Peptides against a protein of PDB entry 5OK6. Designs and how they scored, part 61

Target 1, 215 residues: chain A of PDB entry 5OK6
Amino acid sequence: ELPGLDSQWRQIENGESGRERPLRAGESWFLVEKHWYKQWEAYVQGGDQDSSTFPGCINNATLFQDEINWRLKEGLVEGEDYVLLPAAAWHYLVSWYGLEHGQPPIERKVIELPNIQKVEVYPVELLLVRHNDLGKSHTVQFSHTDSIGLVLRTARERFLVEPQEDTRLWAKNSEGSLDRLYDTHITVLDAALETGQLIIMETRKKDGTWPSAQL

## One batch from the design tools (peptide; aimed at target 1 D179)

Design b2_p29_8_s3 (made by RFdiffusion4, then SolubleMPNN; from b2_p29_8, 16 letters changed)
Fold by OpenDDE base, seed 2:
Structure b2_p29_8_s3 (fold): chain B 215 residues (1-215), chain A 29 residues (1-29)
Amino acid sequence: as target 1 above (215 residues)
Amino acid sequence: SPEEYRKRLLENNDIFGTEEQIKALSASL
């Protein structure tokens, strides 16, 4: 059941869990398509619950590139294309108005960068491959704040590498050469890794030599 | 910074991989 219009406005905009609340690292926030949100604002500010300004179900269709993988369009801008809501506010709106049938929520995490918290709308998608089978890739999402060590562990897991096997990473750079990711403690951001970048996992040979040392 | 990282990579000579070297690595047993 829909709460009173004033109660909706207070809960979503002016509440302790409202749109303007401070970001906290690790929290979930949700994207709402801008036009729908503006229609909702007009509805609740109008003071007439029976008005023609009723927004209907939340529909984020214009934010998606496809309805298969539900990937976001590139270049979306906060305040122009979408608004960000904290999890509590999002769940209230969904409970009151519903979400378009079959459409997933657009959940994103707050990350902590050196001087700012931000909602990470676009995580980095890396193409993970083995050195001896470049044609078989696994696309995996990482936060900019994830370590290269996590990328390596993820690659080992995806390729079913045994614990006793030694592995290391290389990144294909924009010039087409390979940069060794020797420091596993730096972040994806610090390593300047980008979406669509090829990351090669090299496995040490049984004789203790590295395949790359023979080049 | 990304610039400092790139500088360290160059200093350590941990950069290789022309397309031929990448193919050679992929073909390595």
Scores: peptide ipSAE 0.026, ipTM 0.588, DockQ to the pose 0.776
OpenDDE base, seeds 1, 3, 4, 5: peptide ipSAE 0.014, 0.007, 0.016, 0.000; ipTM 0.411, 0.343, 0.398, 0.311; seeds 3, 5 fail the geometry check

Design b2_p29_8_s4 (made by RFdiffusion4, then SolubleMPNN; from b2_p29_8, 17 letters changed)
Fold by OpenDDE base, seed 4:
Formats: C-alpha cells, structure tokens, sequence
Structure b2_p29_8_s4 (fold): chain B 215 residues (1-215), chain A 29 residues (1-29)
C-alpha cells in the first residue's frame, strides 16, 4: 500500500536518509530517470492520491542504450537525465510503485576520490586478454579507484592462471603501442585506463624470459 | 596524475609496440 503523499516526500527527500543524504564510500545508490522522478514529485506535492499525475512504475528505459546488456547511454548527466537515490530511498520507491518489468535496477557505488565522494555512474570497462590469444577478451568492470594490482589479480583469476605463474599487464594506448602497467599500487584512474581499452596480460615463460623482451 | 604517469612510463622505456610487435607477441607461445 502506498504511504501518504507527505510521508513519501519526507522519506525520499529527507536529508538524513533520502536523496540529500551525504555520500558514503562503498554505499549503493540508484539512478532514477529524471522525468519519472519529476512526475513523482508533482504527484506527491499535489496532495491528491487519485490525481492523474500518478507516476506509475519506475521506468528507466531512456537511460539504457540497449535492453540486452542494460548498459547506460553515454554522457548522461545527473539532474538532467537522472536523479541519484540512496539504496533505502530507491527500495521504498520500488516497493510503492514498482519497477518496469524486466528492467534491472541501475545500482552504482560511492567511491572515494581525492577530497570528494562521488557516485561512480560509469565504472571502467576493460577488455582483458592474454598475450598469446589477443582475439579472446574478457570484459570486466573496475572502479577508477581500483588498483592495477586488482586488475592483475582479476585477470589472473579470469584466465585461471596458476599461482606459480608470473604475470604482468600492458595497456594498449591510443597510439597503438603498449604501456607497461608496472606499478600495481596506482589506481585505474592514475593509469589513465579507459572503457574499451585493451589490457594484455603477459605470462612469463618457464625459462624465466618475458615474451615481450624478445620483440 | 595520468599525465605524470605517462611521462614516467616514457622515461623508464616502458612503452613499446607496433602493430607488428603486438602480433609477434601474440605468436610468442
């Protein structure tokens, strides 16, 4: 059952637990399509539950570029295309109005950047490959705040690399050459890795030589 | 910064590869 309109407004817009609450690193926030959210605002502010302004179920269709992988459109802007809600507020809205059938929630994490918290709407999607099979990629999402060490560990896991095998990463740059990701302590952001970028995992040979050292 | 990191890579000689070298890397089993 839908709560009273004033109660809905207070629950969702409350600065302590709602849309205006402080961002906290690691917490989940959700995207809501702006037009739907504005319709909801108009509905709850109108004071009539039977109003023709009833927003219906949450529909984020316009935020997706495809309905297969449910990837977001590029270039979406907070406050213009979508509103961010903390998990609690999102779950309330979903419980009250529902979510459009078949649509996944658009969940994103708060990340800690130097001096700011931000909801990471666009994590970095990297194409992981092995040096000996460049044609077979694994697409994996990483936060900009994830370390290169995590990327390496993830690549090793995805390719089932044995613990005794030594591996390192190369990133294909815009010039078509390879940048060695030698520092595993820096972040994806620090390494300037971008979505769609090819990351090559090189495995050391049994003789102790690197394949790339022979080039 | 990303720019500083790229500079460091260049200075350390940690940038290599032509399309041919990348293909050769793939062929190096």
Amino acid sequence: as target 1 above (215 residues)
Amino acid sequence: SPEEYRKELKEKGLIFGTEEQIKELSASL
Scores: peptide ipSAE 0.260, ipTM 0.851, DockQ to the pose 0.803
OpenDDE base, seeds 1, 2, 3, 5: peptide ipSAE 0.220, 0.238, 0.191, 0.216; ipTM 0.828, 0.845, 0.815, 0.830

## One batch from the design tools (peptide; aimed at target 1 N173 S177 Y182 Q214)

Design b2_p30_1 (made by RFdiffusion4)
Pose (drawn by RFdiffusion4):
Structure b2_p30_1 (pose): chain A 215 residues (1-215), chain P 30 residues (1-30)
Amino acid sequence: as target 1 above (215 residues)
Amino acid sequence: STEMEETFRPVYAANPAALAKLQAEEAAAA
């Protein structure tokens, strides 16, 4: 059952429960298509529960590239294309109005940057492959603030690399050559990795030689 | 040859300066 209009307003807009919730690293926020949010706002501010301004189910279809991979469209601007809600507010809105059938929520996380916290709406999507098959990829989203060491550990896990196997990483650049990702302590941002980039994990041979020595 | 060797040898054969740069970086890291 729907809460009253003022109750909905307080839950979604205010304090710890709503949009005013402070940004804390690691917390989840969700994207809501702006038109739907504005319609909900007009409804809850209008004083009439029976109004035709009732927004209906949340539908974020215009925010997705397609329904095959459900990727968020690039180039979206907060306040123009979408509004961010903390996880609790999103949960409440979905429980009240429903979410379009078959459509996934758009969940993003708060990250720490040198002097600010922000929701990372566009993390870096990396294609992780082993050197022997450059077409067999695990597509994984990493934060700009994740370390290269995390990228390596993730690639190892995704490919079930055994503990005794030694592995290291390369990145294929826009010129079609390879840059070695030497330092596992630096971040994806420091390494200037971009969405869609191919990250190649090579495995040391049993004799101690590396496949890349042949390049 | 692995797929990586088949893909990147021609790339570095047609681009000697890029190969030299890679080798220099590997030597410095060693």

Design b2_p30_1_s1 (made by RFdiffusion4, then SolubleMPNN; from b2_p30_1, 13 letters changed)
Fold by OpenDDE base, seed 1:
Structure b2_p30_1_s1 (fold): chain B 215 residues (1-215), chain A 30 residues (1-30)
Amino acid sequence: as target 1 above (215 residues)
Amino acid sequence: LSQLQLEFQPFYDANPAARAALLAEEAAAA
């Protein structure tokens, strides 16, 4: 059964536990399509449960670029295209109104940046390739806060590199040149890596030389 | 172009996603 309209509004919108609550690193937040949310606001503010303003089930269809991989459209803006809700608030709305059949929730994590907490709506998708096997690529998602070391480890795992093999990373920059990622302790953000960027894993030869050293 | 870049060119040509990404990067750099 749906709670009272005023109760719904307080549960979702209050500044302590609702939409306006402080962000905390590691927490899950969820995207809700803006028009649906505004319709819900109008409904609960109207005071009539039987009004024609009933929002129906949550439908985030307009936020997705496809219904196969359920990728978000690029360039979505908070407050314009969607609102962010903490997990508890999201789950309440889903329990009250439902979610469109077959549509996944849009869950995102709060990340800690140097000066602010932020819901990372767009993690970085990197194209991982191996220097000596250009026929195989892996698209892998990383947080901006993940280290280059994690990117390297992930690449090694995806390409089944043996523990005794030495590897290093190169990034294709916007100028078309390759930049070596020397420091594995910096983050994806610090390295200014972007979605769609090509990352090349170079493997040391058995003779101890690097393929790139012969350039 | 470095030898590495030359070695990777066939990959860009054969992979539509990689090619699209490269074009986007080039456009952003202009």
Scores: peptide ipSAE 0.022, ipTM 0.398, DockQ to the pose 0.085
OpenDDE base, seeds 2, 3, 4, 5: peptide ipSAE 0.028, 0.019, 0.011, 0.006; ipTM 0.407, 0.488, 0.379, 0.343; seed 2 fails the geometry check

Design b2_p30_1_s2 (made by RFdiffusion4, then SolubleMPNN; from b2_p30_1, 14 letters changed)
Fold by OpenDDE base, seed 3:
Structure b2_p30_1_s2 (fold): chain B 215 residues (1-215), chain A 30 residues (1-30)
Amino acid sequence: as target 1 above (215 residues)
Amino acid sequence: MSQLQKEYLPFYAANPELLAKRLAEEAAAA
């Protein structure tokens, strides 16, 4: 059953627990398509439950570039294309109105950046490959706050690298050359890694030499 | 594609001439 319109408004727009609440690192927030949200606002502000302004089920279809991988369109802007809701508010709206059939929620995490908390709407998708087999890639999502060390560990895990094997990373830059990621303690953000960027894991030879050292 | 070509393929764009040299050396040593 739908709660009263005033109750809906208070629950979702309440500055303490709703849309305007402070961001906290590690929390989940959800994207809601802006036009749907505005329709909902008009409905609950109208004060008439029988109004023709009923928003229907949540439909974020316009935010997705495809319905296969459910990737977001590039260049979406908060407040123009979507609104962000904390998990509790999102779950209330879904409970009240439903979500379009088969459509996944757009869940994102609050990350801690220097002097700011932000919902990371666009995490970085990296293409991980081995130096000896470029034809087998793993696309893996990382936060901008994840370390290069985590990228390396993830690559090792995905490619089933044995613990005794020594590995290092290279990033293909915009010029088509390879930049070695020497410092594994810096973040994906610090390394300026971008979505779609090729990351090559090089494995040290049994003789102790690196394949790339011969080039 | 030779095993050596597969091994050095990611680095080819960075130094194609050196890769060509290494391939030639490997071929000569075989």
Scores: peptide ipSAE 0.037, ipTM 0.531, DockQ to the pose 0.105
OpenDDE base, seeds 1, 2, 4, 5: peptide ipSAE 0.028, 0.037, 0.011, 0.031; ipTM 0.434, 0.554, 0.314, 0.511; seed 1 fails the geometry check

Design b2_p30_1_s3 (made by RFdiffusion4, then SolubleMPNN; from b2_p30_1, 14 letters changed)
Fold by OpenDDE base, seed 3:
Structure b2_p30_1_s3 (fold): chain B 215 residues (1-215), chain A 30 residues (1-30)
Amino acid sequence: as target 1 above (215 residues)
Amino acid sequence: MSDLQKEYRPFYEANPEVAAALQAEEAAAA
């Protein structure tokens, strides 16, 4: 059953546990399409459960660019296109109103940057390839806070690289040249890696030479 | 051969197995 309108408002908008609660690193937050959320606000603030302002199922369709990979549209703005809810509040709304059939939740993590916590709405999607088979890419999502070392490990895992094989990464830059990612301890953010960027994993030859030495 | 394969031909050719495959493909297309 739907709880009372005042109870709904308090659970979702409560500053301690609702939409306005402080961000904490590692927590999951969820995107809700702004117009739906405003309709819900109007419904619960109206005080009439029988009103024509009932919001219906949560529908985030307008936030997605595709219904295959469920990628977000670029350039979405918090407070204009969507609102962010903590996991508890999201799950309450879903339990009360439902989510559009077949539509996945838009879950995002709170990340800690040097001076701020934020919900990472747009993680970095990298195109991982091997130097010797550029036609086989793996698209993998990374946080801006993930290390280049994690990107390398992920590439090794995806390409089933043996532990004894030595590997390194190159990033294709905007000029079309290759920048070697020497420091594996820096973050994706520090390396200025972007969504759609090609990352080439180079494997050292058995003779101890690198393929790129011939470039 | 994809445009990307052409762009990074030196990486492809640096692998003997891939180089042999590319040479075989080129020889078959000739």
Scores: peptide ipSAE 0.030, ipTM 0.496, DockQ to the pose 0.067
OpenDDE base, seeds 1, 2, 4, 5: peptide ipSAE 0.047, 0.030, 0.025, 0.019; ipTM 0.551, 0.506, 0.347, 0.378; seeds 1, 4 fail the geometry check

Design b2_p30_1_s4 (made by RFdiffusion4, then SolubleMPNN; from b2_p30_1, 17 letters changed)
Fold by OpenDDE base, seed 5:
Structure b2_p30_1_s4 (fold): chain B 215 residues (1-215), chain A 30 residues (1-30)
Amino acid sequence: as target 1 above (215 residues)
Amino acid sequence: MSDLQKEYKPFYEANPEVREKLLAEEEAAA
């Protein structure tokens, strides 16, 4: 059963647990398509539960570029294309109105940047490959706050690299050259890695030489 | 990329064939 309209408004739009609450690093927030959200606002503010302004189920279809991988469209803007809700508020709306059949929730994490907390709507998607098999990629999402060390560990895991094998990373730059990711303690952000960027894991030879030293 | 990363010369500059392969494989993965 739907709560009273005033109760819905107070539960979703409050500054303690709703849309206006402070961001906290590591928490989950959810995207809601702006048109749906505005229709919901109009419905609950109208005071008539039987109003023609009833928003129906949450439908985020316009935020997705595809219905296969459920990737977001590029260039979406908070407040224009979507609103962000904390997990509790999202779950209330889903319980009251439902979510369009087959659509996944658009869950994102709050990240801590040097001067601000933000919901990371666009994590960095990297194309991980091995130096000897560039045609076989693993697309993996990373936070801008993740270390290059985590990228390296993830690449090792995805390619089933044995613990005794030495590996290092190279990134393809905008000029088509490969820059070595030497410092594994810097973040993905500090390394200026971008979505769609090719990251090559080089494995050291048994003779102790690097393949790149012969190229 | 950090300035520290820019100190390392790209090894693919010395091998045009590897660069061409890399570009072709990236286009195929996109």
Scores: peptide ipSAE 0.025, ipTM 0.331, DockQ to the pose 0.049
OpenDDE base, seeds 1, 2, 3, 4: peptide ipSAE 0.023, 0.030, 0.008, 0.007; ipTM 0.524, 0.434, 0.364, 0.356; seed 2 fails the geometry check

Design b2_p30_2 (made by RFdiffusion4)
Pose (drawn by RFdiffusion4):
Structure b2_p30_2 (pose): chain A 215 residues (1-215), chain P 30 residues (1-30)
Amino acid sequence: as target 1 above (215 residues)
Amino acid sequence: SDEMLEAFKAASPAAQAATRAAVEAAAALE
């Protein structure tokens, strides 16, 4: 059952429960298509529960590139294309109005940058492959603030690399050559990695030589 | 099959040279 209009307003807009909730690293926020949010706002501010301004189910279809991979469209601007809600507010809105059938929520996380916290709406999507098959990829989203060491550990897990196997990483650049990702302590941002980039994990041979020595 | 090696051999001369230099630099660091 829907809460009253003022109750909905308080839950979604205010304090710890709503849009005013402070940004804390690691917390989840969700994207809501702006038109739907504005329609909900007009409805809850209008004083009439029976109004035709009732927004209906949340539908973020215009925010997705397609329904094959459900990727968020690039180039979106907060306040123009979408509004961010904390996880609780999103949960409440979905429980009240529903979410379009078959459509995934768009969940993003708060990250810490040198002097600010922000929701990382566009993390870096990396294609992780082993050197022996450059077409067999695990597509994984990493934060700009994740370390290269995390990228390596993730690649190892995704490919079920055994503990005794030694592995290291390369990135294929826009010129089609390879840059060695030497330092596991730096971040994806420090390494200037970009979405869609191919990250190649090579495995040391049993004799101790590396496949890349042949390049 | 080693597709990384195949992809290196099939690359433009400039891409091969850059890759070779990057391998050598990595070997020197290690």

Design b2_p30_2_s2 (made by RFdiffusion4, then SolubleMPNN; from b2_p30_2, 10 letters changed)
Fold by OpenDDE base, seed 5:
Parts: structure tokens; sequence; C-alpha cells
Structure b2_p30_2_s2 (fold): chain B 215 residues (1-215), chain A 30 residues (1-30)
């Protein structure tokens, strides 16, 4: 059952717990398609629960590039294409209006960057491969704040590398050449890694040589 | 199955040269 219009507005738009609340690292926020949200605002501001401005169920279809993997379209802009709501506000709206059948929520995390907190709408999708089979990739999502060390550990885990095996990373750059990822303590952002970028895990040979030495 | 070596052989001359430089640097630091 829908609460009163004033109650809805206060739950969603307030600056303490609603849309305008401060971002906190690690919290979940959700995307809502902008036109639906504007329709909801008009409905609750109109003061007539029986008005023709009823927004219906939440439908984020226009934010998705596909309904198979439910990936977001590239280049979406906050305030133009979508609004961000904290988890509590999102769950209220879903409870009141519902979400389009079969459509997943668009959940994102707040990350801490050097000078700002932000909702990371687009985490980095890296293509992890082994040096001996560049055609067999594992697509893995990373935060921009994740370390290169985490990328390496993740690659080792996905490829079932034994603890005693030495590994290192190369990134294929925009020029088509390889760059060594030496420092494992820097972030994905610091390394300027991008979605779709090929990351090669090289495993040291038993003779102590690196496969790349043959290049 | 595309190995690193096969990829390298099919890369542009510029990409090969830059990669070789990166490999040489890595070897010098090891």
Amino acid sequence: as target 1 above (215 residues)
Amino acid sequence: MDSLLEWFKNASPEAQAKTQAAVAEAAALE
C-alpha cells in the first residue's frame, strides 16, 4: 500500500537519509531512470493520489544496453539519465511501486578516491588471460580503487595457479604494445586500466626464465 | 591457441619495438 504523498517525499528526498544524504564508502546506492523519477516527483508534489501523473512501476530499461547480461549503456550521466538513491530509499520505492518484471536492480558501491567519495557506476571490466593462451579470457570486474595486487591475486585464483609459481602482469596498451605492471600497490585507476583492456598474467618457467624474454 | 609469442609476431613493427623495450627494461630490473 502506498503511503501518503508527503510521507513519500520526506522518505526519499530528505538530506539526512534520502537522495541528498552524504556518501559513505562501502554503502550501496541504486540507479533510477530519470524520467520515471521526475514522474514520481510530479505525482507526489501534485498532492492528488488519484491523479493521472501516477508513475507506475520502476522501469530502468533505457539504462541497459542488453537484457541478457544487464550491462549499463556507456556514457550515462547522473542527473540527466538517472538519479542515485541510497539503499533504504530505493527499497521504499520498490516496495511502493514495484520494479519491472524480470529487471534487476542497478546496485553500485560508494568508493573512496583521494579527494572525493563517489558512487562507482562503471567498475572496470578487465580481460584476464594467461601468456600461453591469449584467446581464453576471464572477464572480471574491479573497482578503480582496487590494487594491482588484487588483480594479480584474482588472476592467479581464476587460473588455478599454485602458490609456489611466480607470476606477473602485463597490460596491452592503446598502442598495441605491452606495459609491465610493476607496482602491485597502486590502484587500477593509478595504472590507468580501462574496461575491455587485456591483462596478461605471465608465469615464470621452471628454469627461472620468463616467457616474455623470447620476444 | 594464441601464445604471447604468436601475438608478438603478428603485432605491428611499432608495437613489437615498444614491447621489446618494455621486456628489456623488465629484464634489467630483475
Scores: peptide ipSAE 0.585, ipTM 0.952, DockQ to the pose 0.791
OpenDDE base, seeds 1, 2, 3, 4: peptide ipSAE 0.572, 0.563, 0.558, 0.562; ipTM 0.949, 0.947, 0.946, 0.947

Design b2_p30_2_s3 (made by RFdiffusion4, then SolubleMPNN; from b2_p30_2, 12 letters changed)
Fold by OpenDDE base, seed 3:
Structure b2_p30_2_s3 (fold): chain B 215 residues (1-215), chain A 30 residues (1-30)
Amino acid sequence: as target 1 above (215 residues)
Amino acid sequence: MDSLLEWFQAASPEAQAKTQAAVAEGEALE
């Protein structure tokens, strides 16, 4: 059942559970296309449920780069292209208006950065490869707050590396050389890793030598 | 390019030198 227009406004815009609520690390927030959201605002503020301003189902099509992987377009700006809603508010809107058929929700996490919480709209997509097969990449998303240790563990898991095998990471830098990721305790942000960056997992040979020693 | 070695051989001389320096530094630290 659709709530009254004033109730809808209060549920979505109130400071306790709505759009303006404080960000908390680890919480899920959702993107809503700005034009749809503005149409919804106009509808609920108009006070007429029979108005031609009814927003219809949520349609985020303009935010997606593709309908295959459902990647966001680059350079989207909060408040211009989309609005961020906490999970509760998003679920209310979806329950009231629906989501366009076949479109996934655009869920993002609140991350804790030094002195700020933000919704991480663009997590880092890394291309994980093995030193012996650079042509077979696994694209994996990481938070900027994830550790290099997590990247390494993820690479080991994806490549089915046995626990006794020793592994380390290299990043291909912008100069086309390799940087070694020594400190596994630093974050993806601290390591300045970027989307589309090639991360090479090197596995130690049975003779105790590293493949990179042949370079 | 299937291997690290093949990649390295195809890299620019500058990229090769920087990579070799990074390898040497790493082996000195560990």
Scores: peptide ipSAE 0.527, ipTM 0.932, DockQ to the pose 0.752
OpenDDE base, seeds 1, 2, 4, 5: peptide ipSAE 0.503, 0.526, 0.524, 0.523; ipTM 0.925, 0.931, 0.931, 0.931

Design b2_p30_2_s4 (made by RFdiffusion4, then SolubleMPNN; from b2_p30_2, 11 letters changed)
Fold by OpenDDE base, seed 5:
Structure b2_p30_2_s4 (fold): chain B 215 residues (1-215), chain A 30 residues (1-30)
Amino acid sequence: as target 1 above (215 residues)
Amino acid sequence: MDSLLEWFQAASPEAQARTQAAVAEAEALE
């Protein structure tokens, strides 16, 4: 059963646990399609539960690029295309109105950037490859706040690299050349890595030479 | 199976030159 309209408004819009609550690093937030949310606002502000302004189930269809991988469309803007709700508020709305059948929730994490916290709507998807097989990629999602060291460790794990094997990373840049990712302590953001970028894991040869030395 | 060498050989002369410079730098630092 739906709570009273005033109660719904207070649960979702309040500054303590609702839409306006402070962001906290590592917390989950959820995207809600803007038109649905505006319809909900109109419904609860109207004061008539029997009004024709009932929003129906949450439908985020317009936010998705495809219904196979459920990837977001590029270039979505907060406040224009969607609103962000903390997990508690999202779950309330879903419990009250339901979510469109078959649609996954659009869950995102709060990240800490220098001097700001934000919901990372678009994490970076990198194409991880080995130096000897550039055609066989593993797509892996990373936060902009993840270290290059994590990218390297992830690549090593995906390619089942033995602990004794030395590895290093190269990034294919926008100019079509390779940049060496020397510092493993900097972030994906600091390294300016982007979605769809090819990251090459190079494994040192047993003779102590690097394959790239032959270039 | 596209190797790094095959990729390099298919790259533009400019991309090859930049990559070679990056490789040379890497070999100097390690």
Scores: peptide ipSAE 0.545, ipTM 0.943, DockQ to the pose 0.792
OpenDDE base, seeds 1, 2, 3, 4: peptide ipSAE 0.538, 0.543, 0.543, 0.543; ipTM 0.941, 0.941, 0.941, 0.943

Design b2_p30_3 (made by RFdiffusion4)
Pose (drawn by RFdiffusion4):
Structure b2_p30_3 (pose): chain A 215 residues (1-215), chain P 30 residues (1-30)
Amino acid sequence: as target 1 above (215 residues)
Amino acid sequence: SDAAWKEQLGLTPEQLAAMRARTAAALEAL
C-alpha cells in the first residue's frame, strides 16, 4: 500500500533516508530517469493522491544503451538525464511504484577522491583475457580508484588460475601495441585505463620464461 | 602457442620497437 504523499516526500527527499543523505565511500546509490522523478515530485507535491500525475512504475529504459547488455548510456548528466537516490530511497520507491518488468536497477557506488566524495556513475569496464585466447574475455567493471593489483587478482579468479601459476598484466592501447602494467599499487586511474580496453594476463611457462619474451 | 599469440596481436616492426622502448623506459622508472 502506498504511503501518504507527505510521508513519501519525507522518505525520498530528506535526512538519512533520502536525497540529502551524505555521500559515504562504498555506499550504493541508484539512478532514476529524470522525467519519472519529476513526475513523482509533481505528484507528491500536488496534494491529490488520486491525481493523473501519479507516475506509475519506474522505467529507466531511456538510460540504457540496449536490452542485450543493459549498459548505461555514456554521456549522461546528473540533474538532466537522471537523479541519484540512496539505496533506501530506491528500495522504497520500487516497493511503492514497481520497476519495469525485466529491467535491472542501475546501482553505483560512492568513491573517495582527493578532496571529495562522489558517486562513480562511470567506472572503467575492462576486458580481461588470457594471452592464449584474446577473444575469451571476462568483462568486469572496476573503479577508477581500484588498484592494478585488484585487477590482477580479479583476472586470476575469473579464469581459475591456480596458485602456483605466475601471471602479469598488459594493456592493449589505441595504437594496437601493449603497455606493461608493472605496478600493482597504482590505480586504474593512475594507469590511464579506459572503458573497453583489453587487459591481457600472460602466464609464466614452467621453465620460468614468459610468453611476452617472444614479442 | 607463441606464434598464435603473435598472430593475434598483429604487431608491425614499428609497433614492436615502440612497445619495447616504452617497456624499457617504464622498467627504469621503477

Design b2_p30_3_s1 (made by RFdiffusion4, then SolubleMPNN; from b2_p30_3 with S1E W5M K6L T12S T23E A26K E28A)
Fold by OpenDDE base, seed 1:
Structure b2_p30_3_s1 (fold): chain B 215 residues (1-215), chain A 30 residues (1-30)
Amino acid sequence: as target 1 above (215 residues)
Amino acid sequence: EDAAMLEQLGLSPEQLAAMRAREAAKLAAL
């Protein structure tokens, strides 16, 4: 059953617990398409539960570039294309109005940057490959705050590298050059890695030499 | 496209410039 309109407004838009609450690292937030949200605001502010301004089910269709992988369109802007809601507020709206059939929720995490918290709407998708088989890639999602060490560990796991094998990473730049990722303690952000970027895992030979040293 | 994504992370123009400079420096060292 739908709560009273005033109760809905307070629950979702209250600055302490709703849309305007402070971000906290690790929390889940959800995207809501802006036009739907504005329609909801008009509905609950109108004071008439039977109003023709009823927003219907949440529909985020315009935020997706495809309905297969449910990837977000590039270049979406908070406040223009979508609003961000805390998990609790999102779940309330879904319970009250429903979500369009077949659409997944758009869940994102709050990340800690040096001086601010932000909802990471666009995490980095890296294409992981082995140096000896560039045709077999694994696309893996990382936070900008993840370390290069985590990228390396993830690559080793995906390619089933044995613990005794030594590996290192290279990033392919837009100009086609390869940059070695020497420091594994820096973040994906610090390394300036981008979505769609090819990351090459090099495995040390049994003779102790690196394949790239022979180039 | 990359700039728009980084803006979503709340990076300042100065931070963006610093990242670009680091990337350029890495390319120059190759």
Scores: peptide ipSAE 0.049, ipTM 0.525, DockQ to the pose 0.035
OpenDDE base, seeds 2, 3, 4, 5: peptide ipSAE 0.015, 0.021, 0.016, 0.015; ipTM 0.449, 0.535, 0.411, 0.455; seeds 2, 3, 5 fail the geometry check

